# Peptides against a protein of PDB entry 6GMG, part 337

Target 1, 331 residues: chain A of PDB entry 6GMG
Amino acid sequence: DSDDRVTPPAEPLDRMPDPYRPSYGRAETVVNNYIRKWQQVYSHRDGRKQQMTEEQREWLSYGCVGVTWVNSGQYPTNRLAFASFDEDRFKNELKNGRPRSGETRAEFEGRVAKESFDEEKGFQRAREVASVMNRALENAHDESAYLDNLKKELANGNDALRNEDARSPFYSALRNTPSFKERNGGNHDPSRMKAVIYSKHFWSGQDRSSSADKRKYGDPDAFRPAPGTGLVDMSRDRNIPRSPTSPGEGFVNFDYGWFGAQTEADADKTVWTHGNHYHAPNGSLGAMHVYESKFRNWSEGYSDFDRGAYVITFIPKSWNTAPDKVKQGWP

## One batch from the design tools (peptide; made by RFdiffusion4, then SolubleMPNN)

Design b2_p27_3_s4 (from b2_p27_3, 15 letters changed)
Fold by OpenDDE base, seed 3:
Structure b2_p27_3_s4 (fold): chain B 331 residues (1-331), chain A 27 residues (1-27)
Amino acid sequence: as target 1 above (331 residues)
Amino acid sequence: GDLGNNPSAEEAALYNAAAAEAEAKAK
């Protein structure tokens, strides 16, 4: 129960982490130990190591979303989301494929749709866009300059994003980032900000007015990226979990993974940080654990979800929550 | 100002079954 959530206690600034342990190909530790790592590695503001504040520890305590929350500095809004969908594959499989033994038509269609998303290409698209944004930010000292630079970059690359409305999440994302406006953050200077990436796993069948089959097995037409841009309309994502397909079955509503701004070119070598549940050391769920997963482990997802989106937001360059290189585990 | 209010406990403090499953598989 949410009432069992506890804010992890403060960790001394000089406390070194205990070793992480392997967990299904990923590194895993308890939340308190992650705080220790975070303070040693990610806490730096303007090069100075910081103790995780009570507010930050409280954010972190909310579980998977808490990891992204504490590192991005804001609760995920998921407005600037990207994915890749192979429409030809989808159509071909629907036409020529068959349901598996015991698989309903709706289940078949949902599965085929899920399999038609390419997580790697979706991630690549987000990285590409983040790179463009970072170039636009680099020499811009006001929002107008940033937007002009961004449009120029997009034009040079013949990117379909150049046709997006000025009010779209793509162009408004920086303006709507609280840390951009903070004196100790961006201070309204785009060149002090950088683009970062996180991922959300969620269920496609969230429309309550749709068929029960779509809620159980997925909505094949929901949350597809727009052609050319790769943008996913996340407005219909209301954190509604998959409907049970059998009595007693239950699904979680979302998962969040933090990537940041790693420069590793090989997607398979990138590290994604995520949590299992809210911190309830004295409750039935127990202590929160934090996982550092390779892309393969993250992108594989779970049966709870049939969509993965890669979201861009911004943090001040003075923060070290999104370093160029992330090392899995400790030491 | 367009980001809205902080999420409710019900929205943010949920059990992640997926991560729990991963942990179970690692044991």
Scores: peptide ipSAE 0.019, ipTM 0.591, DockQ to the pose 0.065
Fold by OpenDDE base, seed 2:
Structure b2_p27_3_s4 (fold): chain B 331 residues (1-331), chain A 27 residues (1-27)
Amino acid sequence: as target 1 above (331 residues)
Amino acid sequence: GDLGNNPSAEEAALYNAAAAEAEAKAK
């Protein structure tokens, strides 16, 4: 049971991490050692290292979501999500392709839909939008100025996001960010905030009113990005896992990866930080491990998931949880 | 999480239970 979850103990602020170990092309370490790295590298507020608080350690202890939670400062809401879907490829493959031997029609359609998503293009779209937002934030000292700047930037780029409703997550994301309103955060000053990115892997077949086949093999029509904007409606994502296809089979509900605000232009060289499961050092699952993966390792995902979204949120510029450069592993 | 492909039902259940708890706590 979740009763086995334990909050990792505090680590001394000056304690250096032990070396990470390689694991399938990624760097891996136990959660306690990640806390040490976090305190040395990411904990800075206004340039000063901070010990990870008990609350932050508790957030972290919940597993993959915990890494994003600690670094973003809030539990992921996933409202401002982007993806890329090749509709022409999807239609063509459905029309001209054939199920593999032993593959049902539903399995075939689900697989074709999954393969029609382009993770790299989805990530690039999110980065593009984050860049626009950061330009809009830079010299805006109130929300009105920020929104005006956004509209101008989007108009200059002829971006379809300029046509989004004022209530859209795109325009409301900043005002709905708790750290924006905090005195020690943004203090309602957009210029004190910056856009950051994380990714969520999840299952498309979450609608319990749909067919069992969609729940088992994916819903080809679910969680597609809107044309032009790339926005994904995440309102129907309720963290429901893939349904088992055979007795004894089970799937996890989601995975989260933290990117932040890295400036590396080559997507393949970007580093994504994520966790495996909740921290249960005395339980069956064992201690939580943290992974730092390259984009290829992260974007590959698991069979548990057939969707990947790239989500934009905001953090104060005074935080160092999203530096320009992220080094994989330790040292 | 890194539970590998096709975890056991028991492992998945434990993972998902903790995830649900996290979400509830954050609300």
Scores: peptide ipSAE 0.370, ipTM 0.859, DockQ to the pose 0.803; fails the geometry check
Fold by OpenDDE base, seed 1:
Formats: C-alpha cells, structure tokens, sequence
Structure b2_p27_3_s4 (fold): chain B 331 residues (1-331), chain A 27 residues (1-27)
C-alpha cells in the first residue's frame, strides 16, 4: 500500500557512499546510500554540490519513477517519446511464423509485436533528436531563436520532424519545462538548457473497451511509432498494468530508467539508473533499492511490459544530474 | 494544460516485482 511510503532521511553533505553490491550485471544499493552518491556526484548546481532537499527525497521515495523525477526535476509527462518498430518483420512473422506449443493466437500476435520493437534503434533515434535539439539550443537566447534553429537543423537533415505541427510536443517541450522558466534554471534562455533522455516500460493492452486477450497478451497495434519521425502517441498510457493470465498472477504498472546525457557512443556501455519500488522500510516491501544497469540489462525489461519508449526532456546545464560520463556503482 | 495529465502521486508509488525478485536472489 502506498500508505507505507516513507521519505528517506537527510544524509550529511560530505558523507561518502558505501560500496554498491553486484546484482546480475547491475550495481545495486539501498536508497539512502544512493542519496549519498547523488550528493557527491550528481547534486552540483553551478559546480557546487548540494544536499538533497526534503522535496527531492520525497520525489525519490516513489520508486523507479522517483529516480527520473529527482534527476529531471519534474514528474515525467512522457509527451516527447520515441520508439522503433520493424513493420516488415512483424508482417513476415505473422504470415510465416507459428504459435509455440500451448500459445494462443492472441498470445502469439502480442509476442511478435513486442519482438518487432527495436530498443536499440529507439534509443538511437532519441539520441539523434536530442543532439539536434542541443545544437538548436547552443546559441539561442530566446524561444523564437531556438525554434528557428531547430527548423533549420531539421531541414538540413531532411528529417520528417520538420512537418510536425507547431503545437506538437516536439516544438512545445522546451517552453513547457518548468526549469526552463525558473530564474535559477534556464531563466527563459534556451542556451542554458540541454536535452536529456529517460526510458519508460509499460503495457500496450490498456484499453478497457478492447478484448480480454489484448489486455492479457498485448495490443499489437497500440503505441507504435509514427513512420519517419519515430514519435509515439502516449496519450492512451494510463499506467494500467497487464491483466493476469492465471489466478494469483500480478503485474507492475511501469518502470522508469534514467540515462541523462551520456556521450558514450556504444549503447551497450551506457548506464541506466532505476529503482525497484517506493520506499517502505517499515512495510512489507522494505526499503527502496536503486540499480545502475547497463543498457542490455535495462532494455531487456520484464514480462510485465511489452513497450519501451525513450523520452526527451530538458534540464538546466548548471545541473549535474546528467553528466557526460556515468560510473556504474561505487567506488 | 500543455504539460498534459500526470498520474497521481499514489500511482507513482509502484512496486516492481521483477526488481524485487532480482534483489532477493542477490541476498
């Protein structure tokens, strides 16, 4: 129950973290120890480390989404989301493939759809777009200049995003970012902001008016990226978990992973930070743990989810929550 | 507004069963 959630206590600013524990290719630690690492590595504003505030600790305590929340500075809206879907693979497998032994037709179609998403290409698309945005931000001192630069960059690359409506999340994302408007943030100066990336895992079969089979095994047609742009319409994502297929089976509603703005060119070497559940040290769930996973571990996901989206948002350049390099674990 | 609809704070308080299982195995 969410009623068992507790805000982690403050950690002294100069307290060093304890060593992380290896966990199946991940580095894992308790939330209090992550706060210590965060204060030493990610807390810096204008080059000065900061103690994690009570508000930030409260955000963090909400679990996997809390890690993205505290590092991005806002609760994820997921409006600017990207993915990659191989339609030819999907069609070919449906035509020529066969259900596994004991697999229903609906289960087969759901699985084939899931397998037709390419997490690496989806991530690469988000990185490509973030790079374009960062170039547009670099010397823009007002939103108009940013938008002009962005349109020029897209035109030069013949990118399909150039055809998006002015009200599209693609063009409105910056002005709708709270930290952009903050005096100690962007202060309405695009050149003080940078694009960052996080990922969300979720279930496709969320439509209550659809068949039970789609809710159990996935909706093959849901949350596909638009051709050319790679944009995913996230408006129908209501954090509804997968429906159980057997008595006693239960699934989680979502998972979030923080990437930030790492410059590592090899996707397999990038580090993704995420949490297991809300912090409940006195409850049945126990204390929240934070994981730092390589892309392989993150992108693999869980059976709870059949969709992965890579989302772009913005943070002030003065924040160090999205450094060029992220070191896995401690020390 | 332009930010769209955010889930409630309570909806954000999720439990990831797979992560919990991994944690249990690591102990």
Amino acid sequence: as target 1 above (331 residues)
Amino acid sequence: GDLGNNPSAEEAALYNAAAAEAEAKAK
Scores: peptide ipSAE 0.019, ipTM 0.586, DockQ to the pose 0.065; fails the geometry check
Fold by OpenDDE base, seed 5:
Formats: C-alpha cells, sequence, structure tokens
Structure b2_p27_3_s4 (fold): chain B 331 residues (1-331), chain A 27 residues (1-27)
C-alpha cells in the first residue's frame, strides 16, 4: 500500500555517509545514508554540491524506480530501449529441446525465450548507441545539428538505426527530455547534454487478452528487439507483474537499475544502483534500502521478470549523477 | 516542471524480492 510511503528527511549537505554493508555481493545501505552519499558524490551541479531537494527525496522514496528517477531527473518513460535476442538459439531450442520434468510446454517456451536474451550484449548495444549519440551531441548547438550529426555517424558506422523513422523514439528522445529544454539544463543546446543508461526488468506476459499460460510463464514473442537495431518496442509494457502460478505466489511489477555514463570497459565491473521498495519506515515494508551492485548481480534479475531492457535517456553535462567512475559502497 | 509521466499507485507499491531471493540463494 503506497499510503505508507514517507519522504525521507533532508540530510545536512556536509554529513558524510556511514559505511555501506556487504549484502550478498552488493553494497547496501538505508535510503537516508544513500542521500548522504548522493550529496557528496552525485549532487554536483556545475561543480557545486547540492542538498537533495524535497522533490528529489520524494522521487527517491518510490523505490527502485526512484533511484533512476532522481538521477535521471525524470520518471522513466522507457521509450528508447535496447536488448539482444538470439533468434537462432531460440528456434533451435524450441525445435530440438525438451521440457524439463514437470515443465509445461508454455513454461518451456517462456523459459527458452528468456534464456535467448543476452543481457550483456543488450547492455553493450546500449553503450554503443549512447557513444554514437554523445559524439553527435558534442558540437551540436541545436536539435537539427544533432540529428544531422547522428545520421552521419550512423551512416559511417553502417548502423541499421540510420533507417529509423524521424518520429522514432531514437530520434525524438532528446527533444522529449524535460531537462534538455530547461534553462538551467540543456537550454535547447544538445552539446550541454549527454546520453545515460538505465535498465528495467519486467514481465513479458502482460497482454490481458493473451492466454493465461503466457501471463504465467511469459510471452515468447513479446518485447523482442528489432534485428539490426536492437530497439525494443516498450509500448506494451504497462508495469503488469507476472501472474501467479500457485496460490500465495506474488511477483513484483518491475525493477530499475541506474548505470549512468560509466566509462569502465569491462561490463562486469560496472556498478548498478537500485532500490528495494518504496520508503515505509513505519510500515510493514520498512525503510527503503539502496543497493550498489555489479553487473552480474544486477543482470541476474529475478524470477519475477523475463525481460531486461537497457534504456537511453539524457541529462545535462552539468549534473554529476552519471560520473565516469562509480565507486561501489562507502568509503 | 511536468515530467509527463508519474508513477501510478500500483507502481508506487513496488516491492522488490531481491533480498528474499538473495537470502534463499545464500542458504
Amino acid sequence: as target 1 above (331 residues)
Amino acid sequence: GDLGNNPSAEEAALYNAAAAEAEAKAK
């Protein structure tokens, strides 16, 4: 019940965070302590530390999505999403594979589809595209220049994204970013913006008109990336959780992980920041905790989800919410 | 400013099973 959600109190700007605690290979802390770290490390605007505002603290209090929200500056729209899917593997496994003992056909197909996604390749694709976008942004002082640069970059790389429609989320993402239009943000100057990445885990079987089996075990055909581009149509993602397969079973609707713009080339060494649930210190769920996970811990996901997407959005370069290097935990 | 999209009540009720699953795996 969201009624128990509480906005974390303000933390003094000069307050240092307490040490994070190890949590199953992750670094973990309570949300208030993350706010302290955030103020010390990520809060900088034009090189100056900022206290997390009440609005930002409220965004953060929503849980996993809150971490992405506060760092990206907007509620995730997930329109520019990438993934990698091995169609040959999928077809081969469906044809030649066999359901496990006690596994239904639908469960088998759902599992095979899930396993045919490659989280690492999906992440790498997003990073590749983000790099192209950043090059296009670098010296572009209006949207037209940015788009022209982007098309040129794509053509030079023979990237299939060059064939996307002008109205595609790929081309419209920047102009649809609120911070791009803000005076203290991009101020309509692409060169003041940079591409950043976050990830969403979600359930494929969200179509209410589909079979119960698809809702329980996944829709093998849903949310596949387009060949060549890696773009995922997220229009059908309505934050509907997996349907229970047994009495008492319940699943979470989504998970979000913030990556930003880390330059670490080794995917396994990248740090992903995410929250567990909305902040309810006086409620049944308890206080919100924030986790800083390595890619392996993040990309593993949960049984609640059979899809992972890597989403590109934009933030002003003046923000330090997406630094080149992220250190896991504290100190 | 208007973010264009805000979380629904349902979205705000998110609970992640990460801790539970992690604990289960550690046992």
Scores: peptide ipSAE 0.018, ipTM 0.591, DockQ to the pose 0.055

Design b2_p27_4_s1 (from b2_p27_4, 17 letters changed)
Fold by OpenDDE base, seed 1:
Structure b2_p27_4_s1 (fold): chain B 331 residues (1-331), chain A 27 residues (1-27)
Amino acid sequence: as target 1 above (331 residues)
Amino acid sequence: SPLDQGIEQQRAAGVERFERIEARRRS
């Protein structure tokens, strides 16, 4: 298909946002207005407000992934992902439950698997790990020191992550972060970096060699977190959407939500920033809109997806794209 | 690329996704 995506124009640095529109617990605005908010609130480098660059505006224009992209500074790799799955609930429901009227067995199993994931616990696990990482980063001035600190922190908490291989995404995530190596970023100094979180919604039934039922209704065994660590192997996520269950039906391949590093202890009060689609003001899709949603709204997801992962990456502490507090909407 | 794939999929169903959610919330 033709790419009718347009990069939003630059917004004056001091241009204040227009009010966001409240919509069913969300705050919504057009992408251009989000850029204005971003410049006022999130753009700061070393405490100085910055105009969103053309490159950043281009990243943002890609839609739901664009929000995470511009705020994290890199296209999501999703390597360090966490979730929570209730295996006992899953087994019990499969054994003792029954399909709803008109529900196929495959549909039932897929639904039960989806419902066996606990989004709040998955998010909490990611926050827990991010906190551990941040403590490990705090006074580490080289990667070796960071890794040593990390292992010590994990040992203190008797965390199963301490047993991960050195090449695991868990231990390699920092070194594989471009901004860590950048002169104006981490400059190879872990103490200049902090862990941040975003979330990805996606479809479990992506294996083209599997049954059509799994592609339509989900693969109950796919993308489960490892026991103890909560790590999800994302290597098989190829951004393949759910298969249509009826002619003409289509599903989106993923959704991304940016959390950053909010300190709000109540998950329900955390704010997640995401976009609807790529910016096409002159196309059929129209202008991109940005949403700021509470966790309940974000974690609800869509029927397009049956998996939610909470991913940890890193940004320089000098960036303000992940502040301690995020206010929903504007003003 | 995964990015291109994402763009194509959003083109196909992006608007419908939100409309579906809004319709459900209004019901």
Scores: peptide ipSAE 0.024, ipTM 0.677, DockQ to the pose 0.603
Fold by OpenDDE base, seed 4:
Structure b2_p27_4_s1 (fold): chain B 331 residues (1-331), chain A 27 residues (1-27)
Amino acid sequence: as target 1 above (331 residues)
Amino acid sequence: SPLDQGIEQQRAAGVERFERIEARRRS
C-alpha cells in the first residue's frame, strides 16, 4: 500500500556505512545504510560530499526506481532504450521447437521470445551508443554542436542511428534532461554532461486490447528492438504487470537497475544497484533494501518480466553518482 | 504521472521471494 511509504531519515554526512551482507553473490543492505554509502561515495558535487537531501531521500524511498531516480536526478522516462533480439533464433525455435509438457502454445511463444533477447548484447549496444554520445558531448558547447558531432560520429561508424528523426528520443534526450538546463548542472553546455545507463525489466503483455494469453504469458512481438539501431519503442510501457495465471498470483510492475558510467570492459564485472521495494518500515513490506549485483545476477531478472531494456540518460559530469569504478558492498 | 502509473507497487515480492529466486537459479 502506497500509504505505508516512509521517507528515510537523514544520515549524518560523515557517518560510515555498516558492512553490507552477502546474498547469493550480491551485496545487500538496508536503505538507511545505503544512504550512508551514497553520501561517502556517490554524493560528490564538484568534488565535495553532499548530504542526501530530503527530496533525494524521498525519491530513493520508492524502491528500485528510487535508486535510479536519486542517481540520475530524474524519474526514469525510458525513452532512449536499447535491446538485442535474435530474430533468427526466435523464428527457428518457433518453427522447430515444441512446447514443454503442460506448456500452452501461448506460453511457449512467450518463453521463446523472452529467451531470444540477449541481455549482454543489449547492454553492449547501450554502452556503445553511450560512448558515441560521450564523444559527441566532449567538445560541444551548445546543443547544435552536440548534434552535429553526434551525426558525424554515427556516419563514421556507419551506424543506423544516423537515420533517426531529429525529434527521436535519440536526438532529443539531452535537451529533455532537466539537469542539462540547470545552472549548476549542464547549464546548456553539452560538454558538462555525460551519458549514463540504467536498466528496466518489465512485462511485454501490457496491451489491454490484446488476448488474455498475451497478458498472461507475454506478447512475443512487443518491445522488440528496431533492426540496426537496437532502439526499443517504450511508449507502450505503462508499468502494467503480468496478469495472474492462477488464483492469488501477483506480479511486480517493474524493476530498475543503476549502472551509471562504469568503465569496466568485462560486462560480468559491472555492478548494478537496485532496490527491492518502497520503504515501508512500519508496513507489511518492511524496510527497503538495496542490492548491488553483478551483471549476471541483474540480467537474469524475474518471472515477473520478459523484457529487459538498457536506457541511456545524462547527468552532469560534476556529479559522482556514476563513477568509473563501482565497488560492490562495503567495505 | 509516474505515481499514477503505480510506481509505489514496484518489487513487492520482498526479500524472501528474491532469495528463493536466487537459490533456484543457482541450483
Scores: peptide ipSAE 0.026, ipTM 0.698, DockQ to the pose 0.345; fails the geometry check
Fold by OpenDDE base, seed 2:
Structure b2_p27_4_s1 (fold): chain B 331 residues (1-331), chain A 27 residues (1-27)
Amino acid sequence: as target 1 above (331 residues)
Amino acid sequence: SPLDQGIEQQRAAGVERFERIEARRRS
């Protein structure tokens, strides 16, 4: 259980990583070696390499969420999440489609809903919004200036986000970012911050008051993006995994992938960093492994999940955890 | 908090299928 988790030991600052190995189309390495890479590539604060602190190593040790945690500087809150859902496709498939052989109606509806999400469009929406936010952050030296800039940018683009409430996660995200307030972070200066993106995979059927079928096969109506904005209400995401459909079956509660702020225009060429499980070198799970996947590998997800959200948060520009270019693997 | 919900334990339960899922996907 969670008691088996171990914090990876410190790695010397100048220790170079061992080569990553291919793993089902992605680059893979043990967590200790990722720490080495992280220190060489992503650790820079104000242009200087940093040894991953004990606290950061502890965060990282939590697995997939740990990768996003250490790179974003905070445990994911998932407040500002985006997705793309094709309502017309969903309705059409429900109307004109048929369950597969052996597929229940609930299973059919859950599958159709899952397939009606477009991961690439969801990702692109998040990137679009992040770009708008980054423009708003430029030359804004207080939150008021940032918010004014943001509203202007949204108005210019005729973006539906301009109609969001002031208390919306969209407008409150920056002020609620701890690193924004830190002296060595944003220091309350929006222009010192940049928007970054990570992704979460999770299960839609989390409502305990719903039918068992929805918990087993998905809730077709849950966690859909709002029209126009693409915002997903994540308030009902309680990290509850899919219910077993057969005896002995178990599902994972979530998966997290770190994208950061890559500038690669081709989504398929973007790199997503994620972990398999918490670090338990002396336990049954074994050592944590870190994967660097292309978008295709990441967005495919697993049967454990029927939802994917792309979340925006902020980090100081002085951090190098979200570089413009990410190289898969090592060297 | 998510940590209080035993997220590591829940994650551990599903990880056993990781290699199998990937193998199936790539076959």
Scores: peptide ipSAE 0.029, ipTM 0.730, DockQ to the pose 0.447; fails the geometry check
Fold by OpenDDE base, seed 5:
Structure b2_p27_4_s1 (fold): chain B 331 residues (1-331), chain A 27 residues (1-27)
Amino acid sequence: as target 1 above (331 residues)
Amino acid sequence: SPLDQGIEQQRAAGVERFERIEARRRS
């Protein structure tokens, strides 16, 4: 019942956070306390600390997607998504492997497909592309200049993305970013924007016209990255959860994790911020909690999901929602 | 709304999801 969702109250601008709670490699806190941290650390516009607005607090209240929403400035569209899939591993395991005891063929194939994705390589690809984009943005003062720079960068690196259609999400992502067009955002100046990354976990078996087995155990052929580019076609992602395999079983439709633009070279040391559920302090779910997880904790995902995508979007450089360094927890 | 529908679907295992992870890590 989404009617239980409540917008967290405003927090005083100078209110310092309470200590986060360590939890199995994560740092955890209630949403109100995250707002306090956010105001101290991430709220800055043009170097000036800001109180989280009512609109932003409302976005945040939507849970895991809310964390990405408030920090990216828009509801995730997931159009520019990357992943890494080991086709050789997949084929080899299907050929030479066998189902586990009690595992159906469909379950086996779904599992093998899931395991053939490499989250770290997918993340690395997104970071690589984001870096290329940032170089293209740096001195571009209109979209045409940005696109020209981008093409040049890709050509220099012999990147397959150079062959993408001009209308592809890869080339259209910037102009389709609301904050790029905002006067206090990019103001149509690419050099005022930077690429940022978030991740989405979701279920592959979303096609209602497919077999029940695919909906229960995954569609091995769905949401694979294109060879060379690593791009994932997300058009078929309709936020449909995994189908129950037994009576009473239920799965979550998605999870979102915010990375931003951290410069930490070691992927395992990067911090991912996400929420557990929408804020329902007076409902059965309770208050929303925010987690700051290391990559290991984030990339493991849950049994609810068999796909992980790493998505690139853009925010104004004047925002501090994606700093170079993110510290886990408080203090 | 589609957003509300997504929230409802997330509700099904929102708390349970993290509990499962913690339980796994404790074992």
Scores: peptide ipSAE 0.024, ipTM 0.689, DockQ to the pose 0.516; fails the geometry check

